# Peptides against a protein of PDB entry 5TUV: the designs that were tried, part 17

Target 1, 107 residues: chain A of PDB entry 5TUV
Amino acid sequence: KEVIDRLRYLKAEIEDLELKERELDQQKLWLQQSIKNVMDDSINNRFSYVTHEDICNCFNGDTLLAIQAPSGTQLEVPIPEMGQNGQKKYQINLKSHSGPIHVLLIN
Target 2, 107 residues: chain B of PDB entry 5TUV
Amino acid sequence: AQECQNLEVERQRRLERIKQKQSQLQELILQQIAFKNLVQRNRHAEQQASRPPPPNSVIHLPFIIVNTSKKTVIDCSISNDKFEYLFNFDNTFEIHDDIEVLKRMGM

## One batch from the design tools (peptide; aimed at target 1 P80 M82)

Design b2_p13_6_s2 (made by RFdiffusion4, then SolubleMPNN; from b2_p13_6, 6 letters changed)
Fold by OpenDDE base, seed 5:
Structure b2_p13_6_s2 (fold): chain B 107 residues (1-107), chain C 107 residues (1-107), chain A 13 residues (1-13)
Amino acid sequence: as target 1 above (107 residues)
Amino acid sequence: as target 2 above (107 residues)
Amino acid sequence: EAETGEPIKITLP
């Protein structure tokens, strides 16, 4: 009896949790769309930028690359492998399908 | 019973996923707020200056930041159409998205 | 945030 009752309870709870999870998924989708709409607004888009000063204040003393790439651009960092010279190779591969990539050096 | 244990494990798994989704939703909300604050800041700044910033003085969203030591040697290979980039570093680097940058800016 | 040492494969938003 106790096991059967526990099973029924757990199944009902899991069903409720499934509903909650779906609700959160929908909220996420709506919020993502909202963000997209806000960013795509012509006025907001005009002012959607940071300054060199902003970036420099976030990162002190390092070499900084700002990469502007269109949405959907693929970024890949392979596992560093030892080169023939015994030095690890650190790489970033970028591939855009919708437009050119722009790189700015901030130093 | 084994079935009861399986359902309890599943329940816990779902609870953890829900918690993660709630956290992700909160992050999205913060992203939207940060973006709106950025736009408001820039709009106000341009109004005060009575001019937009020079095009090369700002970084328009979306972007990513790569930071590395000032001693790091960076080589870049670019495709003819600028759709593909290969960066080679002789040392380690970090990658930060625009969302993280806005957070660091206190937006 | 991502650092070298771990494989990264992401699609930019």
Scores: peptide ipSAE 0.372, ipTM 0.896, DockQ to the pose 0.393
OpenDDE base, seeds 1, 2, 3, 4: peptide ipSAE 0.347, 0.363, 0.361, 0.365; ipTM 0.893, 0.894, 0.894, 0.895

Design b2_p13_6_s3 (made by RFdiffusion4, then SolubleMPNN; from b2_p13_6, 5 letters changed)
Fold by OpenDDE base, seed 5:
Structure b2_p13_6_s3 (fold): chain B 107 residues (1-107), chain C 107 residues (1-107), chain A 13 residues (1-13)
Amino acid sequence: as target 1 above (107 residues)
Amino acid sequence: as target 2 above (107 residues)
Amino acid sequence: SSESGEPIYYTLP
């Protein structure tokens, strides 16, 4: 039956797609590790910074906070809740497990 | 017939995931390139200046940028170990990671 | 954005 042939074809194609997806997953892992290695290199780490000018050029007219936090730091923005005065509360929660967090005001 | 339809849906789902993963891989490549360009820029700049930048003039990776109106009131509470931060804003804000900043910088 | 209506969870790389 045509339906049986279609089923067989689709199953075979799905298997091929599974292989392709696994290949992409491996490539992603490799790239992530590569980026990590490059960033962790002592020389690269020494020069892994941006200037205040760099940041200011990216954003105009606003208050800017630069939050320097170690890798793995968790950031949470809860859903805004209504305050007692009817104003929504906007929050950022930061939690670091490996080192202190540093905050700079960029204006 | 229903089984064929189910497999076709699955096929399409997998194709979409593959497409998304391919896009994500490209982004990772761009991230790595941007970082390398940043490092090269900074190395060159320091070589020409024959000195590193002042410590307070640069923002070391990793970091995030919080962008809000200049009229926004920001309150911050910090844990004693500086591992936990709570920011309160009386208005909306945007968060940008270092990757996005590097993109905006044209790295 | 804080106004997205959904909680944002982010881990720094």
Scores: peptide ipSAE 0.424, ipTM 0.893, DockQ to the pose 0.507
OpenDDE base, seeds 1, 2, 3, 4: peptide ipSAE 0.411, 0.413, 0.422, 0.415; ipTM 0.892, 0.891, 0.892, 0.892

Design b2_p13_6_s4 (made by RFdiffusion4, then SolubleMPNN; from b2_p13_6, 5 letters changed)
Fold by OpenDDE base, seed 2:
Structure b2_p13_6_s4 (fold): chain B 107 residues (1-107), chain C 107 residues (1-107), chain A 13 residues (1-13)
Amino acid sequence: as target 1 above (107 residues)
Amino acid sequence: as target 2 above (107 residues)
Amino acid sequence: SSETGEPIHYVLP
C-alpha cells in the first residue's frame, strides 16, 4: 500500500516534469529564433562587429587569427597525427557553402 | 520496490535535464543581451566619430578567434574560391567563438 | 573555448 502510493506519486511527478521539459524546449526554440531575428535585422547587422582592440583586450601575448566566415561554415579539427618531420600535425579545416572566408592576423 | 527505485532514478534524470535546459536558456538570454549591448556601443561610437570604422579595422560577426603562441608557425592553404581553408600549426592552439569574445569584452 | 588534442566538429552559428 505504501509502495503503491509512492509509485503513484512518482508517476504523477514525472508526468509534470515531462510537461515542464517540453515547455523549456519550446522556450529555447523561441529564444533562438528571437536571437536570429535580432541579428538578421539590417540595422543590428550593420553594427554587429568587434574591433582589433576588442580582441587584443580579450587575449594576452599570443598570436591571434580572426576567421570571419558565414553562418553554416563547417569547422573541423582532426586528431593530431605525426607529420613527416615527426611532429604532430595540428590542423583546422574550414568549409563554407554560402560565401568566402576572411582571415585577419591580430597583434 | 524495484519499480519505485527505477522511477526515482528517472525522476532525478529528468530533474537534471530540466536544470541543464534552464541554464542553457539563461545563457541564450545573456547572448542576446551581449549582442544588443555590442550594437548599442558601436552605434554610439560611430555617432561620436561621425563616421563608420574602416572596413579592415573591424571583424563582423559571426567569427572565431584562433589563439596560439607567437612562436607557432602557421601555414594556410586556400581554395581558389576561398570557400575552403586548411590551416597547419606546428604547435597547439585554442579556438574561441564570438560569444565567448563578447563575454570577455563585458558585453 | 576549445583546444587541440580533442577533435572538434561543429557548424558555425
Scores: peptide ipSAE 0.333, ipTM 0.890, DockQ to the pose 0.386
OpenDDE base, seeds 1, 3, 4, 5: peptide ipSAE 0.323, 0.327, 0.329, 0.328; ipTM 0.890, 0.888, 0.891, 0.890

Design b2_p13_7 (made by RFdiffusion4)
Pose (drawn by RFdiffusion4):
Structure b2_p13_7 (pose): chain A 104 residues (1-83, 87-107), chain B 106 residues (1-49, 51-107), chain P 13 residues (1-13)
Amino acid sequence: KEVIDRLRYLKAEIEDLELKERELDQQKLWLQQSIKNVMDDSINNRFSYVTHEDICNCFNGDTLLAIQAPSGTQLEVPIPEMGQKKYQINLKSHSGPIHVLLIN
Amino acid sequence: AQECQNLEVERQRRLERIKQKQSQLQELILQQIAFKNLVQRNRHAEQQARPPPPNSVIHLPFIIVNTSKKTVIDCSISNDKFEYLFNFDNTFEIHDDIEVLKRMGM
Amino acid sequence: HEFFFGEPFKKTL
């Protein structure tokens, strides 16, 4: 039949696709680890910053609010319901205080 | 028969997912070279100059909140711990450290 | 009146 070896063929490709994903899952997990190791060198943390000019060049006009918080800080944005509509940001930081810079 | 329809849908799924994974994989690489160059760029600027801590500098990780000039922004802290509440009377946008690093080049 | 439907947006820095 045309269908029964449309199966054997498809069932012979997905394992190549399955192993390719396993490989891609391993590559991603120790690429992320190598990224964590670089952003926590003490020397590299010293220069892991951006200036006002950089932000202004990438955001034309308007009011800009820069919010800095430690890693793992959770940011929760509810739906713009009505109660006047509500546009709000819920910020939860357990590892430390947050720093807010108003960009001009 | 429906074991044929199930695997063709599953195949495309795996394909569409394996493709997106290869995309975020190179984006993660781009994230590292952008971070390395950003660090190298700041070191070079410090040899021609040190900028003060609370001003003119934003440490990673961070977010950028963009809204209109006529928009009022309120900041509230309550009795509950580890909570921050920002209110806007109008729409806003949130951008990440990764995107701003891309917009600046590297 | 206008109404919006969906799920809250959640993100980790």

Design b2_p13_7_s1 (made by RFdiffusion4, then SolubleMPNN; from b2_p13_7 with H1A F9K K11F)
Fold by OpenDDE base, seed 3:
Structure b2_p13_7_s1 (fold): chain B 107 residues (1-107), chain C 107 residues (1-107), chain A 13 residues (1-13)
Amino acid sequence: as target 1 above (107 residues)
Amino acid sequence: as target 2 above (107 residues)
Amino acid sequence: AEFFFGEPKKFTL
């Protein structure tokens, strides 16, 4: 009896959790669309930038590259492989589909 | 008993997923707020300066920041169509997205 | 690892 009651309780709770998860999924979708709309607005797009100073204030002590590319540009970082000389190969691959990629050296 | 244990495991998995989704939703909200604050800052700055910043002085969204040691050698190869970029590093590096940068900026 | 510009992602290698 106790086990049966526990099973019934757990099943009911899981059902409620399923509903909650679906609700969160819908909220995420809505918010993502909202963000896209805000970013695609002509005025917002015109002012959607940071400065070299902004970046320098966020990072220090190292070489900084800023890479700007269109939304949807693919960035791939493969697992480091051994090179011909036994050195690990660290790599970034970028593939744009809708516009140019711009690279800036910061500091 | 075994069925009860299985359902308890399932419940816990769902609870963790819900928690993760709630966190992700909050991050999206913060992202939108940060972006709006960035736009507002830049609009005000340009109004005060009575002109836009020089084209090469700003980094337009979306972008990434690559951070590596000053001793790291970086090589860049560009495809013929200029839509593909290959970066080679002789050492490790970090990649930070624009969202993280906005957070670090306090937006 | 892989991500698309416009999506949140961080890599440390």
Scores: peptide ipSAE 0.338, ipTM 0.899, DockQ to the pose 0.060
OpenDDE base, seeds 1, 2, 4, 5: peptide ipSAE 0.324, 0.200, 0.322, 0.332; ipTM 0.899, 0.889, 0.899, 0.900

Design b2_p13_7_s2 (made by RFdiffusion4, then SolubleMPNN; from b2_p13_7, 5 letters changed)
Fold by OpenDDE base, seed 3:
Structure b2_p13_7_s2 (fold): chain B 107 residues (1-107), chain C 107 residues (1-107), chain A 13 residues (1-13)
Amino acid sequence: as target 1 above (107 residues)
Amino acid sequence: as target 2 above (107 residues)
Amino acid sequence: TEVFFGEPIVRTL
């Protein structure tokens, strides 16, 4: 019947989709490793930076903080809570385990 | 049939996951390209200048950019080892990762 | 990206 045919079709399609998803997962894994290798290269690492000019060209009319930290540094923005003065607390918490954090103010 | 409906839901779920993974894979590819272009740019610039940029004039990857109104008051608390930072804002802000910055730079 | 403060954000650099 029509229902049986539809079931057969759907099952076959799902199997094909499973294969496609696994393929994409593998591609992602390899690409991530490739990116890591490129970034960890000593020469590439030496030149992996942007300038103040670069940042200023990307943003306009705001206060800009550039925060550089080692890979693996955790960034947390908690849900704003009311402070004692009745003002919402907007916060950024940074925690590094492998090196110092550097902050630059960009006007 | 109920089974047919269940499989259709499953099919749709898988299709959406695949679409998301395809998008993420494309973003990773663009990241790698952008990074390579950045490195190339900086190497060329330093060759032309015959010197590296001043230490405090550049922002090394990985980094984030915090963007907020010029009216926003920002307080920062730093640990002794500079491994932990706490930022307090009196208003909302935006966070941009280095990948987004590279995109805006046209890398 | 604009920070939407409806949920906590946790990221790793």
Scores: peptide ipSAE 0.441, ipTM 0.899, DockQ to the pose 0.445
OpenDDE base, seeds 1, 2, 4, 5: peptide ipSAE 0.430, 0.413, 0.411, 0.425; ipTM 0.899, 0.896, 0.897, 0.898

Design b2_p13_7_s3 (made by RFdiffusion4, then SolubleMPNN; from b2_p13_7, 4 letters changed)
Fold by OpenDDE base, seed 5:
Structure b2_p13_7_s3 (fold): chain B 107 residues (1-107), chain C 107 residues (1-107), chain A 13 residues (1-13)
Amino acid sequence: as target 1 above (107 residues)
Amino acid sequence: as target 2 above (107 residues)
Amino acid sequence: TTFFFGEPKKFTL
């Protein structure tokens, strides 16, 4: 009977957790849509940028490439494997479907 | 009982997943706030300067930052329409998204 | 690894 009571309790708790998880999922979707709407707003879009100075202040001592591309652009970073010359291959593949990709050398 | 143990494992799994989702929601909220702050900053800056920044001095969202050693050799292959880019590096690199940059900027 | 612009992801290689 104790085991039966524990089972009933656990089942009820799991049901409550399922409800909570669905609530969080809905909140996530709502928030994602909200962010999209804010970013797609014409005024906000006009001012949705950072400067070269902003980037330089965030990073030090290295070569910095800024790559701007349309939302949804695919970025692939293959797992480094040995190339034909015996060196590891470090690659970035970009594929845009809605506009050109722009690359800026920051420093 | 085995069934009780199974449900306890399930309960714990759901609890952890809920916790992760809550954290992700918080990050989305911060992302939205950071974006709004960025827009506000830029609007104010342009108002004070009475002009927009030079077009090549800013990086529009969305973007990524690639950080690599100054000694790293970077080869880039570009499609004719600039919709596809292939970067080859002779050494390791780091990729940072625009969200992380905004965080580093204190937005 | 595959990412998409506009989605929060960081990667170190």
Scores: peptide ipSAE 0.418, ipTM 0.903, DockQ to the pose 0.062
OpenDDE base, seeds 1, 2, 3, 4: peptide ipSAE 0.413, 0.408, 0.415, 0.412; ipTM 0.902, 0.901, 0.902, 0.902

Design b2_p13_7_s4 (made by RFdiffusion4, then SolubleMPNN; from b2_p13_7, 4 letters changed)
Fold by OpenDDE base, seed 3:
Structure b2_p13_7_s4 (fold): chain B 107 residues (1-107), chain C 107 residues (1-107), chain A 13 residues (1-13)
Amino acid sequence: as target 1 above (107 residues)
Amino acid sequence: as target 2 above (107 residues)
Amino acid sequence: VEVFFGEPIVKTL
């Protein structure tokens, strides 16, 4: 029957898709490890920076804050709540556990 | 049949996940390439200058860029150890991670 | 990325 054939086709395709998804998961894992290794290299780490010029070339017309923090630093932007003056509070919370946070005003 | 419909839904769900994972892998590849290019650029630049850049002139990875209107009032509270930062904005803002910045830089 | 503030954002650097 047509329905039976469709079922067989779908089941077979789903199995193929499962294999493909697992392959992609493995590739992601390896790639992530590769990136980590590259970034953790002492020489690469020494040169892993951008300049004020770089940032200014990417953005213009607004106030720009550059926030540098160690890996693992938590960034939180809560849902805005009303302040005492009735103004919405837009916030950024940063919490580092491994080192200091540095903030630069670019413009 | 209901079973056929269920499998078609599952198939579509898996296809979408695979598509998303493929996209994410591509982004990771580009991230790694961008980082390597950044390191190469900086290494070459420092060789040409025969010195590292001034400490306060560069932003080390990882970092974020906060972009807000020039009219936005920003208040910052810092912990004693500089491990915690609280930013208050009177208006909305944008956040750009270092990966996005590297993309905009053409790395 | 523009922050729409519809949901809390939690990110790890």
Scores: peptide ipSAE 0.435, ipTM 0.900, DockQ to the pose 0.448
OpenDDE base, seeds 1, 2, 4, 5: peptide ipSAE 0.424, 0.416, 0.420, 0.415; ipTM 0.900, 0.898, 0.899, 0.898

Design b2_p13_8 (made by RFdiffusion4)
Pose (drawn by RFdiffusion4):
Parts: sequence; C-alpha cells; structure tokens
Structure b2_p13_8 (pose): chain A 104 residues (1-83, 87-107), chain B 106 residues (1-49, 51-107), chain P 13 residues (1-13)
Amino acid sequence: KEVIDRLRYLKAEIEDLELKERELDQQKLWLQQSIKNVMDDSINNRFSYVTHEDICNCFNGDTLLAIQAPSGTQLEVPIPEMGQKKYQINLKSHSGPIHVLLIN
Amino acid sequence: AQECQNLEVERQRRLERIKQKQSQLQELILQQIAFKNLVQRNRHAEQQARPPPPNSVIHLPFIIVNTSKKTVIDCSISNDKFEYLFNFDNTFEIHDDIEVLKRMGM
Amino acid sequence: EEPEEGEPIHKTL
C-alpha cells in the first residue's frame, strides 16, 4: 500500500531527527555552561557594563528606565485588565537589592 | 491510517522545533562574542580615561523600560519581602540586555 | 473601553 511504506519511510527519518535533537540539546547545554563561565570571571564582571550614550543610541526619545538586578531575579507582568487599566511590573529579587537608573 | 497522520504531524513538529533550536544556538554564540567584545571595548575606553559606579554605568544583567514622556512611573515597596511594584498609567515596553547589545553592534 | 484579554508574562533575568 501507499500508506504502509509512507510509514516505514517516515519512521526511518525521525530517528535521524531524534538524534539531531539530542545532539542539539547537548550542544545548547554546554554552550550555556560556557557562557556562565565567561560572565563570572572577576575580570570580565568588572567590565560587563553599558553607558548612557549606548542606551540613548538604541532608544530614540521618550523616558527610559534602566533596572539592574542580580541573576535569577523574576519579573512578572500581569494582563492590562481594568479596575482605569493597570500596567505594572512585579519584581522579585532574593539575592540582593535592585538598582534603577533614569536615563536622560 | 491515523498512524500515518500522527507521524506526519509529529515530523513537522520535530522539524519546526529542531530548526528553532539551531536558531537559538547561534544566538547564544552571538551573545558570547557580543559580550566579549563589549568587555574588550570597555577596557580600551578605560585606557584613554575611570567612570563612577552609580552614574553613567549599567551592569549586567539589566532591563530597559520604555514609556511615553507623559507617563507617570510609580515605585512601591511593601511589607512583603523581596518584592518590587512599578506602576504605569500608560503602556510600556521592556527590552533586555541581549537586545541592546545587538543594537549597539557587539 | 474594554479590558484586555491574555496571559501574564513571566521572565527571569
């Protein structure tokens, strides 16, 4: 039949696709690890920053609010319901204080 | 028959997912070279100049919140711990450290 | 105006 070996063919491709994903899952997991190792060298943390000019060049006009918090800080944004609509940001930081810079 | 319809849908799924994984894979690579160059760029600027800590500098990781000039921004801290509440009377946008690094080149 | 419908956004730095 046309269908029964449309199966055997498809069932012969997905394993190539399955192994390709396993490979891609391993590559991504130790690429992320190599990224974590670079951003926590003490020398590299020393220069892991951006200036006002950089932010202004990438954001034309308006009011800009820069919020800095430690890693793993969770940011929760609820739906713009009505109660006046509510636009709000819920920030939870367990590892330390947050720093807010008003960009001009 | 429906074992044929199930695997064709599953195949495209795996394909569409494996493709997106290869995309975030190179984005992660781009994230590292952008970070490395950003560090190298800041070291070079310090050899021609040190900027003070609370001003003119934003450490990673961070977010950029963008809203209109007529928008009022409120910051509230309550009795509950490890909580921050920002209120806006109008719409806003949130951008990440990764995107700003891309917008500036590397 | 009417309230908007959707899902909350959850992000981690």

Design b2_p13_8_s1 (made by RFdiffusion4, then SolubleMPNN; from b2_p13_8, 8 letters changed)
Fold by OpenDDE base, seed 3:
Structure b2_p13_8_s1 (fold): chain B 107 residues (1-107), chain C 107 residues (1-107), chain A 13 residues (1-13)
Amino acid sequence: as target 1 above (107 residues)
Amino acid sequence: as target 2 above (107 residues)
Amino acid sequence: GSSSSGQPIKLTL
């Protein structure tokens, strides 16, 4: 009897959780579209930038590269492999399909 | 008993997914707020200066920041059209997206 | 942030 009651309870709870998960999925889609609309606005796009000072305030002591590229640009970091000199190679591969990539050395 | 255990596993799996989705939604909300704050800041700054910033003094979204030691040797190969970039590092690096940068800026 | 020494990184800007 206790097992049967537990099974019934669990099934009902799982059903409620399924509904909750679907609700969250819909909210995510709505919010993603909202963000897209805000970012694609001409005025917002004009002012969607950070300064060198902003970056320097966030990071210090190291070499900083800023890589600006259009939306949809693919960035890949392969698993480090041994190079010809026996040193591991660390790489970043960037591929844009819609426009040029810009790189700035911050410090 | 076995069915009860199976349902308990499923219940826990769904609870974890829901928790993750809730966290993701919160992050999206913060991203939107941060972006709006950035735009407002820049609009106000340009209004005060009565001019836009110099073209090479700002980093437009979307962007990433690559952070590596000052001792790291960086080689960059660029395609003629600047659509493809290959970076080679002789040491490890960190990548930070624009979202993280905005968070660090306090936006 | 993501580190090159960690898991493979694949991002879309």
Scores: peptide ipSAE 0.326, ipTM 0.891, DockQ to the pose 0.341
OpenDDE base, seeds 1, 2, 4, 5: peptide ipSAE 0.317, 0.310, 0.311, 0.318; ipTM 0.892, 0.887, 0.890, 0.889

Design b2_p13_8_s2 (made by RFdiffusion4, then SolubleMPNN; from b2_p13_8 with P3S H10V)
Fold by OpenDDE base, seed 3:
Structure b2_p13_8_s2 (fold): chain B 107 residues (1-107), chain C 107 residues (1-107), chain A 13 residues (1-13)
Amino acid sequence: as target 1 above (107 residues)
Amino acid sequence: as target 2 above (107 residues)
Amino acid sequence: EESEEGEPIVKTL
């Protein structure tokens, strides 16, 4: 009796959780579209930038590169591999399909 | 007993996914708020200055920030069309997206 | 995110 009751309870709870998960998925999609619409607005796009000062205030003490690229640009950081000289290779690969990439040295 | 255990594992898995999705939704909301605040800040600043910032003084979204030691040697290879970039580092680096930067800015 | 992590980083801007 106890096992049967536990099974029924668990099954019912799982069904409720499935519904909740689907609800969250739908909310995510809606919110993502909303964000896209806001960012794609012509006025918002014109003012969608940060300054060198903004970056310097967020980071200190190191070399800072800012890489600006079109939406949809692919960034890849492969697992560091051992180079021919016995040094690990740390890399960033960037590929844009819609426009040029811009790189700025901040400091 | 085994069936109960299987369902309990499934329940826990779903609960964890739901928790993750809830967190992701909160992050998306914060992203949208941060972006709107950024736009508002910049609009106000340009109105006060009665001019846009110099083109090379700002970083337009989307962007990433690469942070590495000042001792790190960085080599950059660029395609002719500037659509592809390859960065080589002799040491580790950190990558921060525009979302994280906006958070650090307090937007 | 750090490059020293044992996993590849893949992002889309």
Scores: peptide ipSAE 0.480, ipTM 0.903, DockQ to the pose 0.422
OpenDDE base, seeds 1, 2, 4, 5: peptide ipSAE 0.467, 0.469, 0.471, 0.470; ipTM 0.902, 0.901, 0.902, 0.902

Design b2_p13_8_s3 (made by RFdiffusion4, then SolubleMPNN; from b2_p13_8, 5 letters changed)
Fold by OpenDDE base, seed 2:
Structure b2_p13_8_s3 (fold): chain B 107 residues (1-107), chain C 107 residues (1-107), chain A 13 residues (1-13)
Amino acid sequence: as target 1 above (107 residues)
Amino acid sequence: as target 2 above (107 residues)
Amino acid sequence: DVPETGEPIKLTL
């Protein structure tokens, strides 16, 4: 009796959790779309930038590259392989499909 | 007994997944707030200055920041249309997205 | 945080 009652309780709880998870998934999708809509607004888009000062304040005195790229740009960092000189190759590959990429040296 | 244990494990797994999804939703909310605050800041700054910033003085979203040592040698190969970039580094680097930058800015 | 160099990273901006 106790085991059967526990099984029924657990099954009912799992069903409630499934409903909660689906609700959260829907909320995530809605929020992502809301963010996209806010960013795609013409006024917001005009003011969607940071300054060199903003970047310098966020990072200490290393070399900083700012890479501005259109939405949907693909970034790939391959596994470092040994180069011709026996040194590991550290690479970033960028591919845009919608517009040019812009690179700024900050520091 | 064993069936109860299996369902308890499943319940716990679902609870943890729900917790993770709740955290992700909170991060998206913070992202939206940060973006709105950025836009408001920039609008106010441009109104006070009575001019937009110079085009090469700002980084428009979306962007990434690449951070590496000042000693790192960076080579960049660019396609003719500037749609493809290949960066070569002689040492390790870090990549930060615009969301992380906005967080570090306190937006 | 985006993983450091050493692991393959595939991101879409």
Scores: peptide ipSAE 0.239, ipTM 0.886, DockQ to the pose 0.355
OpenDDE base, seeds 1, 3, 4, 5: peptide ipSAE 0.130, 0.237, 0.235, 0.126; ipTM 0.884, 0.887, 0.887, 0.882; seed 5 fails the geometry check

Design b2_p13_8_s4 (made by RFdiffusion4, then SolubleMPNN; from b2_p13_8 with P3S E5T H10I)
Fold by OpenDDE base, seed 3:
Structure b2_p13_8_s4 (fold): chain B 107 residues (1-107), chain C 107 residues (1-107), chain A 13 residues (1-13)
Amino acid sequence: as target 1 above (107 residues)
Amino acid sequence: as target 2 above (107 residues)
Amino acid sequence: EESETGEPIIKTL
């Protein structure tokens, strides 16, 4: 009896969790589309930038590169591998399909 | 007993997924708020200045920030059309997306 | 996120 009751309880709970997960998935999709619409608005797009000061205030004394690229640009950081001289290679690969990439040295 | 254990594992798996999705939704909400605040800030600033900032003084979204030691040697290879970039570093680096930057800015 | 992580970083801007 106890096992049967536990099984029934677990099955019912799992069904409720399935519904909750689907609800969250739908909410995510809606919110993602909302964000896209806001960012694609012409006025918002015109003012969608940060300054050098903003970046410097967020990060301290290291070398800072800002890489601006069109939406959809692909960024890849491969697993570091040993180079010919025994030095590990740390890389960033960027590929844009819709426009040029711009790189700025912040400090 | 085994069936009960299997369902308990499944229940826990679903609960963890739901928790993750809830967290992701909160992040998306914060992203949208941060972006709107950024736009508002910039609009106000430009109104006060009566002109836009110089084009090379700002970083337009979307962007990433690369942070590395001042001792890190960075090599950059650029395609003719500037659609492809390859960065080589002789040491580790950190990458921060625009979302994280906006968070650090307090947007 | 760090380049030294054991996993590759793949993002789309």
Scores: peptide ipSAE 0.495, ipTM 0.904, DockQ to the pose 0.432
OpenDDE base, seeds 1, 2, 4, 5: peptide ipSAE 0.485, 0.481, 0.484, 0.486; ipTM 0.904, 0.903, 0.904, 0.904

